Peptides against a protein of PDB entry 4N78. Designs and how they scored, part 217

Target 1, 186 residues: chain A of PDB entry 4N78
Amino acid sequence: HFQVICRLLGYQGIAVVMEELLKVVKSLLQGTILQYVKTLMEVMPKICRLPRHEYGSPGILEFFHHQLKDIVEYAELKTVCFQNLREVGNAILFCLLIEQSLSLEEVCDLLHAAPFQNILPRVHVKEGERLDAKMKRLESKYAPLHLVPLIERLGTPQQIAIAREGDLLTKERLCCGLSMFEVILT
Target 2, 155 residues: chain B of PDB entry 4N78
Amino acid sequence: MAELQMLLEEEIPGGRRALFDSYTNLERVADYCENNYIQSADKQRALEETKAYTTQSLASVAYLINTLANNVLQMLDIQASQLRRMESSINHISQTVDIHKEKVARREIGILTTNKNTSRTHKIIAPANLERPVRYIRKPIDYTILDDIGHGVKW

## One batch from the design tools (peptide; made by RFdiffusion4, then SolubleMPNN)

Design b2_p23_1_s4 (from b2_p23_1, 11 letters changed)
Fold by OpenDDE base, seed 4:
Structure b2_p23_1_s4 (fold): chain B 186 residues (1-186), chain C 155 residues (1-155), chain A 23 residues (1-23)
Amino acid sequence: as target 1 above (186 residues)
Amino acid sequence: as target 2 above (155 residues)
Amino acid sequence: SSAELEAILETAKSSIEKALKKL
């Protein structure tokens, strides 16, 4: 599903969706969640000593449950605050999955364009084959497919310019060095 | 353009008119030959004359048709060439627009991106202020990162 | 040749036109 979304929206559509999601997340964080956090800070016990490790995990949990009983029993926290946190979480997950899907599409595009851009795959050398000879054969095989040199030879100046720009755009992908998810977490 | 205009406005209409006139004239020639044959005391001579006129008429019509056909073909070739040029121009414009749109789209999404920290050291990179254009550092694309994602086409 | 055919056809055309003028 995310792959289809990425294909459908393209870079521009993805950008728009992510910008809107960021706005929503920001609104949730700075609005309702912040207010709940402030309220929680006010009702937090002023002195909460770390229980002794001797009580074990259950005892420690019960201790904190007792200390935080009023907070845990706060009905609005469970309903509104947790819902908003879920929304934020879903937005983050959505952005992550979109980025991952986009990266996969970009990788596929790079792989498909590679023969036309003088990008040769790593050649598996079988025993007894010379790597250099195999690479040379591969280069020779794909040499006629090099689009930019072909157009430079046969095309008009305008076609050459378009081909070069297209080649550059094909090579410059987000997956090569950019991350959206890190920005979202910021 | 001038040649196409001459073909469309003068040569082809002229050829069509000439062909029509030829048709009318051939009918008159046929009537003449028929009457001449009936009225002539020398039927053999009249037949030979009719044969000559018929051959000549057919040759004339063939010429007119051939000329007209060639002019039409030439017209079509010129038009086809013009259409190809227009198509090429449209394609160029379309490609230019697409490239521009793609550049805009990439700028827009680029604002939402930061450089992948390839360094294992979790340096908390301070959020780059929104205003600083993300300098696209043209690092050579290391395609080796793709080695783990694809089912390598076993050659 | 195409040129020879055209010459024959032009001759034929002129002959028909001449014949038509006699009518």
Scores: peptide ipSAE 0.027, ipTM 0.603, DockQ to the pose 0.004; fails the geometry check
Fold by OpenDDE base, seed 1:
Structure b2_p23_1_s4 (fold): chain B 186 residues (1-186), chain C 155 residues (1-155), chain A 23 residues (1-23)
Amino acid sequence: as target 1 above (186 residues)
Amino acid sequence: as target 2 above (155 residues)
Amino acid sequence: SSAELEAILETAKSSIEKALKKL
């Protein structure tokens, strides 16, 4: 599903969605959640001493339950605050999954473009084969597929310019060194 | 462009007019040959002249048709070439716009990105003071202390 | 040759035109 979303939205659509999600998250955090946190801080017991170990685990639990009774019974926490936290969590998760899916798509694009861009995979050398000879053979095999040199030889100046720009755009991907998710977490 | 214009405005219309004129002239030639044959005392000579005029007229018409046909074909080829050039230009513009849109999109999403902090694995400098592993003497948790709290089955 | 045919056609055309002028 996320792969399809990435394909449909493209970079621009993803950017718009991410920006809107960030706005929503910010609004939830700075608005409702902040207000609930402030309210909770006000109702929190000022002094919560550890009860004596002599009360045992049930007694200690009951003690803390009693001290936090007002918080636990606060119905608005369950209905509004936790729902908002869930929405924030879902938004974060969505952003993560979108970025992961986008990264996979970008890697696939890079892999598909590689033969046309003089990017050769690291070839596993079998025993007895010279790496240099194998690489040279691969270079010679894929040399006719090099798009930019081909267009530079056969194309018009305008076509060459477009080919170079397209090649650059194909090589430059977010997955190479950029993270959106890190921005969301800050 | 000049060649196409010449074909459209001069050569093809001129060729069509020439063909039409040739048709009317052929009718006159036919009438002449018929009258000449009827009036001539030497029917054989008149027939030979008629054959000559007929052959010549047919050759002329064939030439005019061929010339006109070639001009029309040339016109169509030029037009096809112009259409291909226009298509190429449109495609070029479209690609330029798409590249521009992609660059804008990448800038927009780029604002939402940070450099992947390659967490330099800070060498966890093992604190030089290996605090002597406090031998966690697993003191056996003497659960007998809990025996007095529950309904102790007096074994 | 194509050139010879064109020359024959041109001569034929010219002869028709001359014949038509005598009409």
Scores: peptide ipSAE 0.022, ipTM 0.609, DockQ to the pose 0.004; fails the geometry check
Fold by OpenDDE base, seed 2:
Structure b2_p23_1_s4 (fold): chain B 186 residues (1-186), chain C 155 residues (1-155), chain A 23 residues (1-23)
Amino acid sequence: as target 1 above (186 residues)
Amino acid sequence: as target 2 above (155 residues)
Amino acid sequence: SSAELEAILETAKSSIEKALKKL
């Protein structure tokens, strides 16, 4: 599903969606969630001492339940806070999954374009073969597929310019060195 | 452009008119040949004259048709070439616009990105001092130390 | 050659025109 969304929206659509999600998340965090957190902090007991270990696990649990009773009751009554947190969580997850899906698509595009852009994979050399000889053979094999040099030889100046720009756009992908998710977390 | 205009406005219409006129003239020639054959005392001569006119007329019509056909073909070739040039121009503009749109889109998404912290593969500087695996000396856990803390039954 | 054919056709055309004028 996320892959389809990425394909449908493209870079511009993804940017718009992410910007809007960031606005929503910011609004939720600075507004409703902040208000609830402040309210909960006010109701929180000022002094919560660790109960003695002598009470055992059940006693300690009961102690904390008693100390947090008002908070638990408030939280149970105020499902809105949890819903807002869920929305924030969903937004974060959505952004993560979109970025991952986009990265996969970009990688696929790069791999498909590689033979046409003189990008050759490092070939595993079997024992006894010279890496240089294999690479030269690969280069010679794919040389006719190099699009930009081909157009530079056969094309008009306008076609050459377009081909170069297209080549650049094909090579420059976000997955190569950019992360959107890191910006979202900040 | 001038050549196409001449073909469309002068050569092709002119060729069509010439062909039509030739048709009417052929009818007159046929009538003449028929009458000449009937009226002539020397029918053999009249027949030879008719053959000559027929051959000449057919050659003329063939020429007119060929010229007209060639002009039409030339017109079509010029038009096809113009269409191809127009298509190429449109494609170029379209590609330019698409590239521009893509650049704008990439700038928009780019502002939402940061450089991946390429964790510099810290060269695992193998700590020169292979800290000798501190032999985990299993110190026997002396559980007797716990005897004083727990209400354990002093056997 | 196309030129020879054109010459023949021009001659034919001129002869037809002359014949038509005699008409």
Scores: peptide ipSAE 0.024, ipTM 0.612, DockQ to the pose 0.004; fails the geometry check
Fold by OpenDDE base, seed 5:
Structure b2_p23_1_s4 (fold): chain B 186 residues (1-186), chain C 155 residues (1-155), chain A 23 residues (1-23)
Amino acid sequence: as target 1 above (186 residues)
Amino acid sequence: as target 2 above (155 residues)
Amino acid sequence: SSAELEAILETAKSSIEKALKKL
């Protein structure tokens, strides 16, 4: 699903969706969640000492449950605050999955373009074959597919310009050194 | 443009008129040959003359048809060439627009990105396989960057 | 050859035109 979304939206659509999600997350964090957190901080016991270990895990849990009873029983916390936190979580997950899907698509594009851009895969040399000979053979095999040099020889100046720009755009991808998700977390 | 106009306005209409006139003339020649054969005392000579006129008439019509056909074909070729040039121009514009749109899109998404801190992961000691200086300055597109991402949840 | 055909056709055309003028 995310791959289809990435293909459908492209860079423009993904950017728009990410921007809107950031706005939503920001609104949730700075609005409702912040208000609830502030309220919770005000209601929090000023002095909460660790109970004695002698009460055991159940007793300690009961102690904390008693100390936090008013907070846990606060109906709006469960209905509104937790829902907003879930929405934020879903937005973050969505952004992560979109970025992952986009990265996969970009890599696929790079792989498909590689033969046309004089980007040869690392050839696994079988025992006894010279790497250089295999590489030369591979180069000779793919030499006719080099698009930019081909267009530079046969194309119009306008076609050459377009081919060069297209080649550059094909090579420069987000997966090569950029992270969108890190900005979102920031 | 001038050649196409000449073909459309002068050569093809002129050829059509010539062909029509030729038909009328052929009818006259046929009538002449028939009458000449009937009236001639030397039927053999009249027949040979009729054969000569018939051959000549057929050759002339064939010529007119061939000329007209060639002019029509030439006209169509010129028009096809013009269409191809227009198509090329449209394609160029379309590609330019697409590149521009892509650049805009990339700027928009670019503002939402930061440089991946390639943490100096320890030098994976490249196995000492002597990278023979393969002259190809491969700008290594490090495709391995995605090796860690692919194992996640099939959504 | 195309040139030979054209020459034959031109000759035929001229001959027909001459014949038509004699009528």
Scores: peptide ipSAE 0.026, ipTM 0.608, DockQ to the pose 0.004; fails the geometry check

Design b2_p23_2_s1 (from b2_p23_2, 9 letters changed)
Fold by OpenDDE base, seed 2:
Structure b2_p23_2_s1 (fold): chain B 186 residues (1-186), chain C 155 residues (1-155), chain A 23 residues (1-23)
Amino acid sequence: as target 1 above (186 residues)
Amino acid sequence: as target 2 above (155 residues)
Amino acid sequence: SEEERRLAEEVVEQYRERLEAER
């Protein structure tokens, strides 16, 4: 599903969606969630000592339940605050999944473009074969496929310009060194 | 442009008119040949004359048709070439616009990105010396040693 | 496949290196 969304929206669409999600998350965090956190901090017991281990796990749980009784019974916390937190979580998760899907798509594009841009994977050299010889053979095999040099030789100046720009756009992908998710987390 | 215009406005219409005129002339020639054959005392001479006129007329018509056909073909070739040039121009513009749109889109999404701190994961060069897996002799951990540490329930 | 992933990683790394070299 996320792959389809990425394909449908493209870079521009994804950017718009991500920007709007960031705004929503910011609004939720700075608004409702912040207010609830402040309120909770005010109601939080000032002194919460670790109960004696002698009470066992059930006793310790009951102790903390008692200490946090007012917080647990706060109905709005469950209905509004937790819902907002879920929304934030979902938004973050959505952003992560979109980025991952986009990265996969970009990687696939790069893989497909690689032979045309003089990028060859290192071939696993079987024992006894010279790596250099194999690489040279591969280079010679794919040399006719190099698009930009081919167009530079055969194309019009306008075609050459377009080819160069297209080549640049193909090479400059987000997956090569950029992350959106890190921006979302900050 | 001038050549195409000349073909469309002058050469092809002119060729069509010439062909039509040739048709009317052929009819006149045919009538003449028929009358000449009937009236001539020397039928053999009249027949030879008819053959000559027929050959000449057919040659003339063939020439006119060929000329007209060639002009039409030339016209079509010029038009096809013009269309190809227009298509190329449109394609170029379209590609330029698409590239521009893509650049704009990339700038927009780029604002939402940060550089991946590619911590150069130092290729942990696995030390060449594969330390021989020390045969993990599962010595049963005698937990009784821990019995003296803390308020352990004396079984 | 793991092999495809390795190839992909290598290709991406090569692209990254080239981009860094051009800057």
Scores: peptide ipSAE 0.216, ipTM 0.737, DockQ to the pose 0.743
Fold by OpenDDE base, seed 5:
Structure b2_p23_2_s1 (fold): chain B 186 residues (1-186), chain C 155 residues (1-155), chain A 23 residues (1-23)
Amino acid sequence: as target 1 above (186 residues)
Amino acid sequence: as target 2 above (155 residues)
Amino acid sequence: SEEERRLAEEVVEQYRERLEAER
């Protein structure tokens, strides 16, 4: 599903969605969640000491339950605050999954473009084969596919310009060194 | 443009008219040949004359049809060439627009990105020495060290 | 496949290196 979304939206659509999600997350964090956190901080026991270990686990649990009784009984915490936190979590996960899907798509594009842009896979030399000879053979095999040089030789000036721009756009992908998710987390 | 216009307005219509006129003339020639054969005392001569006129008429019609056909083909070729040029122009514009849109999109998404901290994955140098799995002796965590941290009752 | 992943990583790395060299 996320792959389809990435393909459908493209870079522009993804950017718009990410921006809107960031706004939503920001609004939730700075608004409702912040207010609940402030309220919770106000009702939190100022002095909550660890009970004696002699009370055992049940006694300690009961102690903390008693100390936090007012917070636990705060009905709006479960219904509103936790829902908002869930929404934030979902938004973050959504962003992560979109980025992952986009990266996969970009990698696929790069893989398909590689032979046309003089990007050749490293040849694993089996025992007895000369690396240089194999590389030369591979280069010779793919040399006719180098798109930009081919167009520069045979194309019109306009075609050459378009080809160069297209080549640049193909090479400049986010997966090569950029992360959106890191921006979302900060 | 001038050539196409000439073909459309002058050459092709002219050829069509010529062909029509030729039809009318052929009818006259046929009538002449028929009458000439009937009235002539020398039937052989009349026949030879008819043969000559028939050959000439067929040749003329063939020429007119060929000329007209060539002009029509030329017209179509010119039109096809114009369409190809137009298509090329449209394609160029379309590509330019698409590239521009993509650049804008890239800028928009770019502002939402940061450089990946390529943590130099330290080549996990496989330690040469297969350290014998040191039997993880779970040393019991002595929690007594924490007894002094907090309100622990010193007995 | 793992091989496809390796190839993909290699291609991406080559693109990265070229981009860095062109800057």
Scores: peptide ipSAE 0.216, ipTM 0.741, DockQ to the pose 0.755
Fold by OpenDDE base, seed 1:
Structure b2_p23_2_s1 (fold): chain B 186 residues (1-186), chain C 155 residues (1-155), chain A 23 residues (1-23)
Amino acid sequence: as target 1 above (186 residues)
Amino acid sequence: as target 2 above (155 residues)
Amino acid sequence: SEEERRLAEEVVEQYRERLEAER
């Protein structure tokens, strides 16, 4: 599903969605969640001493439940605050999944483009074969596929310009060194 | 462009008119040949003359058709070439627009990105000594310690 | 496949290196 979404939205659509999600998350964090956190801090017991270990696990739990009774009974916490936190969480997860899907799509594009842009797989040298000879053979095999040089030789000036621009756009992918998710986390 | 205009406005219409005129002339020639055959005392000579006129007329029509056909073919070739040029221009514009849109999109999404800190994951050299997995002796959790705390329904 | 993933990573790394060199 996320792959389809990425394909449908493209870079522009993804950017718009991400920006809007960031705005929503910021609004939730600075607005309702902040207010609830402040309220919770006010009702937090000033002194919470560790109960004696002699009360056992149930006794300790009951003790903490009693100390946090006002927090637990805060009805709006369960309904509104948790819902907002869920929305924030969902937004973050959505961003992560979109970025992952986009990265996969970009990687696929790069894989398909690689032979046309003089990107060759590293050749595993079998015993007895010279690495240099194998590399030269591969280069020779894929040399006719180099798109930009081919168009520079055979194409019009306009076609050459378009080919260069296209080549640049193909090479400059987010998966090569950029992360959106890290920006979202800051 | 001038050649195409000449073909469309002068050569092809002119050829069509010539062909139509030839049809009318053929009818007159046919009438002449028929009357000549009836009036002539030498029927064999009249027949040979008719054959000659028929051959000449057919050759003339064939020439007119061939000329017209060649002009039409030339017209179509010029038009096909023009269409190819237009197609090329449209494709160029389309590609330019697509590239521009993509660049705008890339800038917008780029603002939302930061450099991946490729922390050089130090190759955690797995210590050669595979410490024998300390057999996690699952100490059976004695749940009986919890038996006294629950309001068990004393039956 | 694991092999495809490895190839993909290698290709991405090569693209990264080229982009860094051009900058």
Scores: peptide ipSAE 0.210, ipTM 0.736, DockQ to the pose 0.673
Fold by OpenDDE base, seed 3:
Structure b2_p23_2_s1 (fold): chain B 186 residues (1-186), chain C 155 residues (1-155), chain A 23 residues (1-23)
Amino acid sequence: as target 1 above (186 residues)
Amino acid sequence: as target 2 above (155 residues)
Amino acid sequence: SEEERRLAEEVVEQYRERLEAER
């Protein structure tokens, strides 16, 4: 589903969606969540010591339940605050999954473009074959596919310009060194 | 443009008219030859004249058809060339627009990106001295040393 | 496949290196 969304929206659509999600997240964090956190801080016991291990797991749980009774009984926490936190979490996950899907699409594009841009896979040399000979064979095989040099030789100035720009756009992909998710987390 | 216009407006219509007129003339020539053969005392001469007229008429029609065909072909070639040029221009514009849109889109998404701190994997310079793999002597970890640190439930 | 993933990573790395060299 995310791959389809990435293909449908493209870079521009993804950017718009992410910006809107960031706005929503910011609004939730600075608004409702912040207010609840402040309220929770006021209700939090000032001194909560670790109970003695002698109480066992049930006793420790009961102790914390008693200490946090006011928080647990705060009905709005579950209905509103946790829902907002869930929404924030979903938004973050959405952004992560979109970025991952986009990266996959970009990688696929780069893989398809590589032969046309003189990017050859490193050949595993089997025992007995000269690396240089294999590399030369590969270069010879893919040399006719080098798009920019081909167009520079045969194309019009306008076509050359378009080819160069297209080549640049193909090379400059987010997956090569950019992360969107890190921006979302800050 | 002038050549195409001449072909479309003058040469091809003119050739079609000439061919039509030739058809009418051929009918007249045929009638003449038939009548001449019937009326002529020298049938051999009349036959030779008929052959000459027939050959001439066929040659003229062939010439007219060939000329018309060549003009039509030339017209089609010119039109095809014009269409190719137009297609090329449209494609160029389309590509330019697409590239521009892509650049704009990339700028927009780029604002939402940061550089990945790719830890340059320092080329692990293999230390020249391959320290002989010290035989990992599995010394049994004596966990009894930890027996005194934990609140052991004295059963 | 794992092999395809490796190839993809290699291609991406090559593109990264080129981009870094051009900067």
Scores: peptide ipSAE 0.216, ipTM 0.735, DockQ to the pose 0.777

